# Peptides against a protein of PDB entry 3ESW: the designs that were tried, part 3

Target 1, 322 residues: chain A of PDB entry 3ESW
Amino acid sequence: NNIDFDSIAKMLLIKYKDFILSKFKKAAPVENIRFQNLVHTNQFAQGVLGQSQHLCTVYDNPSWHSIVLETLDLDLIYKNVDKEFAKDGHAEGENIYTDYLVKELLRYFKQDFFKWCNKPDCNHCGQNTSENMTPLGSQGPNGEESKFNCGTVEIYKCNRCGNITRFPRYNDPIKLLETRKGRCGEWCNLFTLILKSFGLDVRYVWNREDHVWCEYFSNFLNRWVHVDSCEQSFDQPYIYSINWNKKMSYCIAFGKDGVVDVSKRYILQNELPRDQIKEEDLKFLCQFITKRLRYSLNDDEIYQLACRDEQEQIELIRGKTQ

## One batch from the design tools (peptide; made by RFdiffusion4, then SolubleMPNN)

Design b2_p23_6_s1
Fold by OpenDDE base, seed 5:
Structure b2_p23_6_s1 (fold): chain B 322 residues (1-322), chain A 23 residues (1-23)
Amino acid sequence: as target 1 above (322 residues)
Amino acid sequence: KLDKEIEELKKKLEEVLKKKEEL
């Protein structure tokens, strides 16, 4: 019996596509009830939903992309990318070029563009005066600071001149193009927008243990790649668990096309208790939000994204990050 | 049940694709 392998493969692909598409149909009434009950009864689920409502869509702003591209030294960036790309001479040129671009953007952002701000300099004494700054606490934004989505303002007193310096924690990434300073939150926020401005597939990764970073989808590597602007790190998901010996419980990735628990990529050792939500409920929540984000996509887009999701899940199970 | 059937279909598809690369 000549098994027509091609006919079987085609039939299997059709059935698989139909099955995948069936998962992205309108949510059943029971799923909506489960979702509503989960976000009303579980604080962690409510937090994930709240973050998804902002982080999944805020960076998809064409006007912001234009402002970013007009603000960056594109000539320097592309010159450096072209220089590094020319060294490796690979025939696979188009897809690997984007990895070089992301690596240069990491370099440019950390070295040339943005600054770490643990404490602000004194507005009166000038540069390199942060050591003289004593924290007085935090307060709400004033009328000017509130224009730039400011959640909190850290207040510092200069030990030398006695003047007060305000350090607004701006969440407006366009304001961060002006201020060019911050901590992990400001770094990740603006860097996520920068990567998006180049037309890249990017996710914002929230860690429960007070850190944030990005993931970029590399077409060359055909996977999600860890990207930390603070560390100038590309494809080093182990740095937190191994190099920092950081204890972590949850890492959640937020992108335009989905919300994904990526904890398995980053939590390699010293796992903290995952007691904030049941694992099944977290999986359901992420899938439900992802389903809503994809509701306007066509069947082919849904299928391609679902294939990518399945590859990522296999990667996360097999530990094949590197 | 359906997830198991799909995992079996994926395995069969991987086997078919692997055999196709060996041909």
Scores: peptide ipSAE 0.014, ipTM 0.446, DockQ to the pose 0.426
Fold by OpenDDE base, seed 3:
Formats: C-alpha cells, structure tokens, sequence
Structure b2_p23_6_s1 (fold): chain B 322 residues (1-322), chain A 23 residues (1-23)
C-alpha cells in the first residue's frame, strides 16, 4: 500500500493549524483575572504593560513615515544600497536587498544624520564646546519643550562663559528629526521609526540595565536580527554581554504583533538576578499582551506569526544563531 | 499534555516530509 505522504502531511498541518489558532482565541475569564492581578501586584509587569501600550503602536503612524522619508537623503541611501547589492546581492536573491538597506540606514544614521550627545555644546560658545559643560541637574520642560513630549530637561553650565544650556530629552521622534542629537533613547526611538518608515517589521528592545536597541525581521535570514543604531551594529547580539562585558537581567522586545522576552539572545554571560517577576508570570504576561495585539488579525496572519514565534523560541533555546 | 501531543505531531510531520524528499 503506497503511503500517501501528501495526504498525511496535509491532515497533520490542518490539525496543527487548528491547535495554534485555538491558543489565540479570546482570553478566558481566568486568564483575564490572572493578568489583572499580575499588573496590579507586580511593578515590573505594570512597567512592561505600560511600555507595550506605547511602543507596540506609536511607530505605526503613516503621517510620521511620510515625514521621515521626506527628511532622509533617499537618493544617497538607495545609491549606496544598490552599489553594495550589485557586488554580492544578486546571487542571494531579492530578499537580501532589505539587509543591505538596513546596513546602509545604520551607516547613514550614525555617520551622516544623527549625533551622539553626552553633553550639549554651549549655545553661546558654539560647536565643539561640550567639554566645557558642567551638569547642574535636571528639571521639567518649559512651555515650548512640552509640545514635543519632553519629560526631562538636563541643565548644563558652560565653564567658559557661565551661560546655561538646556538639553531636553524629547520623546517625540519627529522633533528628533530636527534636533538630530541624543543618547541611546533618542537614537533608538528615531531609528525604530526610520526602519518602520521603510515598511520593515521592527521591534524596540528595552534592556532593564539602561540600554535600548532594535530588532528587524529579515526575510532573507528568516529570523529576527539585532540592530543597534548607536553602535552601527547589524546581527551582533553578543556585543553587550561579550564585548562590553555588560551585566543584564531582562531584554524585552516590543512590536506591533507582540511582546517577547529576548533576554536569551543578548544575555550570554554576566546574568544579573531575574528577581523582578516569576519566570512563569513574565512568560504569561508577554503571551497575554501578544494575544491582545493579534485580536484583529485573521486566522492566516495569526498562524504565520505563531509559526514565526515558534521558530524564534527554538532559536533562543538552541543558541544556533551565534 | 497538548504540548507533548504537538511535539509528537511535529516530529511525525518532519519524518513524513523527510521520507517524501527521499522518494
């Protein structure tokens, strides 16, 4: 009897699809109670929820995408991408073009577009005067700064002229297109928006130990790829734990389609205690938020995303990408 | 229980697909 392998494979795929879809149905009353209790009793869970409410949706703004694309030197960017793609990319197929685009955006952003601001230049003395700046502390935004989602303003005094310079920490990424300066927060915020403006699938990664970066989903590599705009880094998740010898406890990725604990990708050594939440409760929280973000998606979209999530979980367990 | 059943189904599917490529 010739085993109809195609019929068996189809039947198994149908059963598997139905099972996956069953996990993404509306949350049971018990799950809602568990979620509410968790976010009300655990500050870390409340923080993850609060971040998800902003970071998962804020970058899905078509008006912002248009403003970004109008502000960038697209002719320079695509010229450089086409040049690098013409060398090596044609043999690898069309999907590799996006990897070249992200690599060029990293180059362009760090070298041509945005500036690191450890200390501001003196507004009175002009450029290259940051070495003369003494921090006086931080204060609330003024009336003008408040228009651009500014929570904190760092205050500096010039040691030469004695004048005060304000460094507002803007959270409005459109204002960052004008100011073109900041630290890891401003870099990651604007760069996440830039990547989204090219139609890429992007996550914002928050690290509890005061760093932030991106991931994008490479269709060529068929996985999430580490992207750090501050470092001009592409697919180097080890840089924090290995190169910096950084101690870390949590790395949480926030995207439109989900919230994922990606700590295993980045925390390779020097792990700090994960004592802010129970591991089972963090896993539940991320899954619950992810499920909510997918409530409007159709069965095929839910299934495709669930398959992608399973591959990522296998990757994170096996350590295969390093 | 369900997770184990799915792992078994995935393993069986991989075996079926591998046998199909060998035919």
Amino acid sequence: as target 1 above (322 residues)
Amino acid sequence: KLDKEIEELKKKLEEVLKKKEEL
Scores: peptide ipSAE 0.008, ipTM 0.428, DockQ to the pose 0.528; fails the geometry check
Fold by OpenDDE base, seed 2:
Structure b2_p23_6_s1 (fold): chain B 322 residues (1-322), chain A 23 residues (1-23)
Amino acid sequence: as target 1 above (322 residues)
Amino acid sequence: KLDKEIEELKKKLEEVLKKKEEL
């Protein structure tokens, strides 16, 4: 009997697809109980859930994408991308163009568009006066600042003129298109929206040790790529652990299609104790949230994303064994 | 050991994905 290997392969592929899809079906009652107990008893789990409720969906706003595209110098951006693509990109095919776009967006954002703000300039003394600013502490937003999702306002006194300058920490990325200044939080928030506005697959990466960055899914590289707007960094996941010698415990990526523990990509050395949650519970939490985010997707979309997830997990495991 | 299993799984996944694109 000639074993029809093609028929067996097709049958195995169908069974594998069915198996993968079965993981994304509605959660069993026991999983819901486990999830509820975990988020009610574990503060870190509650924090991850709270972040997922915002970060996984907030950037999927078509009106915001339009405002971003109207605000950026698209002619300059595409001119620069076309120029870099014309040098080296023709040999690599059209998929590399998006990598050039992300690299130019990193350049444009850091060099031409956004400003780092350690301390604000004095509102009375004008530009380049931040050196004269003394922190007085933080307070809640006023009535105007509250319109732009402001949780905290840093208060500074000018040593020269004695006036108070407010530095509101806006979470509204549309307000950040106007203010064009901030720290890592404002940088990553607006830059995540910018990348999303170009139709890119983007994740927001939260590090427990007070840093945030992006990941972009490169179709050319066929993987998630580290992107840090503050550093103008593309594909340098080692920058924190090696170059900064930063100690880290958790890096969690938040995207529209899932929540993923990406700690293995970024925590290469100086790992801090992972004592906030059991590893099994974190894995369960991320999978459970990811499952919920995919409930509206069709079987083919779920299967494609699951294949991407498995490839990423393989990558993240291999990176530790080198 | 884990590396070989991962490489075999990756290779199998790549073969499955390639076969899926051919289907």
Scores: peptide ipSAE 0.009, ipTM 0.443, DockQ to the pose 0.094
Fold by OpenDDE base, seed 1:
Structure b2_p23_6_s1 (fold): chain B 322 residues (1-322), chain A 23 residues (1-23)
Amino acid sequence: as target 1 above (322 residues)
Amino acid sequence: KLDKEIEELKKKLEEVLKKKEEL
């Protein structure tokens, strides 16, 4: 009797798919209770939940994507991508084109588009006057600044003219397309939106130790790739732990399809105590939020994402971050 | 489609088996 191995394989695949899908069903009452207790009793868990409610959904705005694409010099960007792709990319296939696009967007954003702002220029004295600026502290937004999701305004006095300059810390990425300046928060916020506007799978990575960056899912590399707009960095997850010798405790990635602890990708040495939450509770929290984000997806989408999640977890455990 | 799914499952199974041998 020729064992129909193909029929058996199909049946096993169906059963495996059903098993995976069963993990993404609506949370049991016990899981809901555990989740509620965790976010009410653990401040770190509450913070992760709060960030997920914003960061997982805010960038999924087609109107913002249109505004971004209308604002960027797409002709310059694609000209540069095509030039780099023509050198070697044709041999590697079409999927590598997106990696070249992300690399050019990093270049364009840092060199041509956005500016780092430690201190603002004096509004009265003009350009290149930031050296004359003394910080006076921070204030709440005024009525105009409040229109652009501003939580904090840094206040500076010019040592030359004595005038006050306001540096609002805008969280509205559309306002950042106008202002074109900021620190790591503004850089990562707008750059995350830019990458999303090209239809890319992007996550916002929050580090507890006051840094933020992106991850992009490369179809060519078939993994999540580190992307830091501030550093013009592509696929260099080691830069923080090794190059900067930065001490870190937590790195959490926020995307439309999930929340993932990516600490193992970035914390290679000098690990700080992970004392903010139990490891089991953090794992549960990220999985629970991820399930909620996927409730509207069909079975095939859930299965594909679950397959991607498993590959990432294997990568993170093996330390295969290149 | 099925061949790709089978290949992905085989790869995952091999990776899970390798992890079981390393534990």
Scores: peptide ipSAE 0.015, ipTM 0.495, DockQ to the pose 0.072

## One batch from the design tools (peptide; made by RFdiffusion4, then SolubleMPNN)

Design b2_p24_3_s4
Fold by OpenDDE base, seed 3:
Structure b2_p24_3_s4 (fold): chain B 322 residues (1-322), chain A 24 residues (1-24)
Amino acid sequence: as target 1 above (322 residues)
Amino acid sequence: SLNELLKKLLQMKVEKLLKEERKK
């Protein structure tokens, strides 16, 4: 009796698909109550929810994508991508092209497009005068700055000329296409939008210890890949814990299709206490938000995303054993 | 665990099957 292993495998896959889809059905009343209680009683949970309401949807704006693509030097970008792909990419198949694109976008953004701003230059003295700037504190935006989703403005005095220079911390990524300067927040915000504008699957990663970066889903590598625009870094999740010796407690990834605790990818050593929320409650919260983000998706989309999520969870578990 | 390895193998097979179905 030739056991038709292919038939058995297909049957098991159908049953598995149905089981997975059953988890993504509308939340039970008890789950809704648990969620409401959690976000009302736990400040960290409320913060994660608030961030998800913005970060999971804000970058899915076709109008912004058009503005980005019109602003970037696409001829230069694709020329460089094609050049690198022609050297090594043909042997690896078409899916590697997107990895070359992301690597070039990292180069282009850091080297040609955007500037790090620890302190602003003096508006009166001109370029390369940031060394003469003394911080006076922060204040609210003025009437013009408030048009570009500005939460705070850093105020600096020039030690040379005595004039005041304002450094608005804009959250509008379209304004950042004009200003072309900032710190990790502005870098990650605009770079996330740039990657999204090329039709890529991207997540915004928030670290509680004052850093932010991206993850890109590589179809070639078939996993989420660390991407830091500030560091021009591709697939180097260890740079924070090992190279910087940074202490961290939480890394949360926010994307259109889900919210995921990715702390295990980045916190390799020097782990800070995870005391802001119970681990079970954080897991529940991320799953609950993810489920809500997927309510409009069809069964095949839900299943594909669930398979991707399970692979990521397996990867994150194995990373502790290396 | 053996279960995690089996899940990974199953998932890799599912992804391969899904890629093959998208090429049809």
Scores: peptide ipSAE 0.019, ipTM 0.492, DockQ to the pose 0.171; fails the geometry check
Fold by OpenDDE base, seed 1:
Structure b2_p24_3_s4 (fold): chain B 322 residues (1-322), chain A 24 residues (1-24)
Amino acid sequence: as target 1 above (322 residues)
Amino acid sequence: SLNELLKKLLQMKVEKLLKEERKK
């Protein structure tokens, strides 16, 4: 009897899909209890949950996307992208265009659009006066600053004129389109929104050791790609551990479709103790939040994302981010 | 691992089948 290998293959594929889908079903009571206990007893877990409630959803705002696209010089951006894309003669296909787009957005954002603000300029003395500014500390927002999701305002005194300048740390990315200045937090926040506004699949990466960046899912490379707006960096996950010799413990990626521990992509040396949570509990937490984020998706979407997740996990285990 | 390879092969086959079904 000729073994119908095609029939067996189809059956195996169905069973495999069902198996994958079964992992994304509504959490069992025991899993809910474990989750609740974890977030109530572990501060790091509570922090990850809190961040996920904001970062996984905040950038999926069509009104914000429209405002971003209306604010950026799209003609300049696409002109530069088209110029770079034309160099390869389209040999790599259309999927590489999005990589060129992200690279141009990195250039445009750093060179033309946004500014690094270590210290603000004096409001009275004008431009290029930040050298005269002395930090006095931080305080809460005033009534006007509070309108733009401001948690902290840094206060500076001008050594020349004696006037006080306020540097609000705005978390509203639409306000950042106006102010066009900040540190890694403001850079990553607005740049994440910018990438999302182009319809890209983007994650916000939080590092416990006071840095943040993005990941973009490249259809050309078929993987998550490191993107740092502050550094104008594309696909250089090693820059922190190797180039900066930075010590790190945790890197957590937050996206609309999931929360993922991406520490293995970025922590290549000088690993700090991972003592904030048990590894098994962190894995469980990320998976549990990811399941919740996917509850509204259909079976095919869940399956495709699960397949992508498995590929990423294989990549992270192999240490082959390149 | 053999299991990873099998999963990848299965995944690739499923993705191919799903793409073919979406084109119909």
Scores: peptide ipSAE 0.018, ipTM 0.474, DockQ to the pose 0.163
Fold by OpenDDE base, seed 2:
Structure b2_p24_3_s4 (fold): chain B 322 residues (1-322), chain A 24 residues (1-24)
Amino acid sequence: as target 1 above (322 residues)
Amino acid sequence: SLNELLKKLLQMKVEKLLKEERKK
């Protein structure tokens, strides 16, 4: 008996749709109890929840999108995108244009707009004086720095002039449009907002081992694509594990529509112990937060997002990341 | 195993159907 896989797949799709729609209903009392117990007893779970409360919603601010678009050189960006699209993009259809846009935004951000700041320049001695800066430690923000969601300020002394330079670690991405400098945190924060400002589906990826990056949902590739603004990297999820030989335990993606463990996309070798939470509890946590983020969505929206989620899970299981 | 192949084929078919449903 030839197994009619098409018939089975159709039946599974119907059952899957009904099952998914049932999962996004109001949480059962037992799920709420499990969630509350988990976040109260597990620090990693509490951290993921705390991050989700910020990262899943903060970038969905139309006023911020307007400020970003007013700040960027859109004429230059679109000129470059159009130029690259005209070379090769016409053969691939209109959906590839957004991939060219993200690639240009990566170029523009790294080359023209934002700067890496390992150490600040001396405020007194001027540009290119970071080599003369000695770290003195970190302090809380002053009254002015506190206006821009600053959690910590790194303090540096100039070896040449003896003056103190402050490097506030701003979490306000609008302030970062002014300062135009930072480390991986500032880069990823502002770049996530930039991508969102173009109406793109974007996730913020947190790695437990002190790195952060983005994922963009490519309509052309029909999947989540690795995007690292620091590296000007597009679709290179292997760079951390393979190129950097980085050891990692967890990569968690935070988006408006969900929280997803994406560790399998990025942790290709040198996996550290995943001992911060039980795998079942992490899976439950991500699903529970995702469910909460989708409570206001209609059945069609829920179904479409669930189709994306399922494709991503299939991708992650197959190891078909290029 | 035959079971792994069947699972893979089912996944491919479901993936195809999911892609078709997204285009609607």
Scores: peptide ipSAE 0.016, ipTM 0.476, DockQ to the pose 0.520
Fold by OpenDDE base, seed 4:
Structure b2_p24_3_s4 (fold): chain B 322 residues (1-322), chain A 24 residues (1-24)
Amino acid sequence: as target 1 above (322 residues)
Amino acid sequence: SLNELLKKLLQMKVEKLLKEERKK
């Protein structure tokens, strides 16, 4: 009996596709009840949901992408990408070009475009005057600042001239294209939009322990790649746990196609207690939100994303991010 | 589950086989 291995393989693939697609069907009433109960009873779950409602969709704005591309020095960026790409002897059209683009965007953003702002410069005294700034506290946005999704404004007094300088913490990434300064929040926010503006598949990673970064899906590496604009870091998920010796409990990635607990990628040592939610409930929550984000996708898109998700889950289990 | 891992391993094997056949 010549076992038609090809026929068996095709049948297995069909059944597997059907099985995968069945997991992404509309949530059962029981799942909806579980979800509602979870987000109403667990603050961490509510926080993850709230973040997903914003972070999963906010960067998918074509108008913003156009503004970004008009604002960046694309000639410089592509010149540098082409230079480094050619230097390494790659041929045009290779998927690796996008990795070079992301690396250049990291360089450009940190070195040429955006500034770290621990304290603002004095508006009166000018550049390099941040050392003279004394924090007075934080307040709500004024009428102008409120136009740019500002939740809080840090207030500083100049020790030299006595003038007050406001440092609004803008959440509008388009405003950040103008201000070109901030901390990890502003950096990650704008850089996420920048990456999205180049048509890249990007996730925003929230760490419970007050840090944020990106992940980019590399078609060359065929995986999610750690990207931190603050650190000009590409594919260095270990920097927090190992280099910084940072203690962490949760890292959650938010993208247009899903919400994923990526803690295993980044928490390599010094794990803090994961006591904010039951592991099973967090897994359920992320899967539930992910299903909702995919409801409008066709079967082929769902299947491709599910294959990607499964590859990521294997990666996270095997610790192969080395 | 072990079953999901097995299915995935099977899928990866099948995809690899199909990719190898498309290169013939």
Scores: peptide ipSAE 0.021, ipTM 0.522, DockQ to the pose 0.128; fails the geometry check

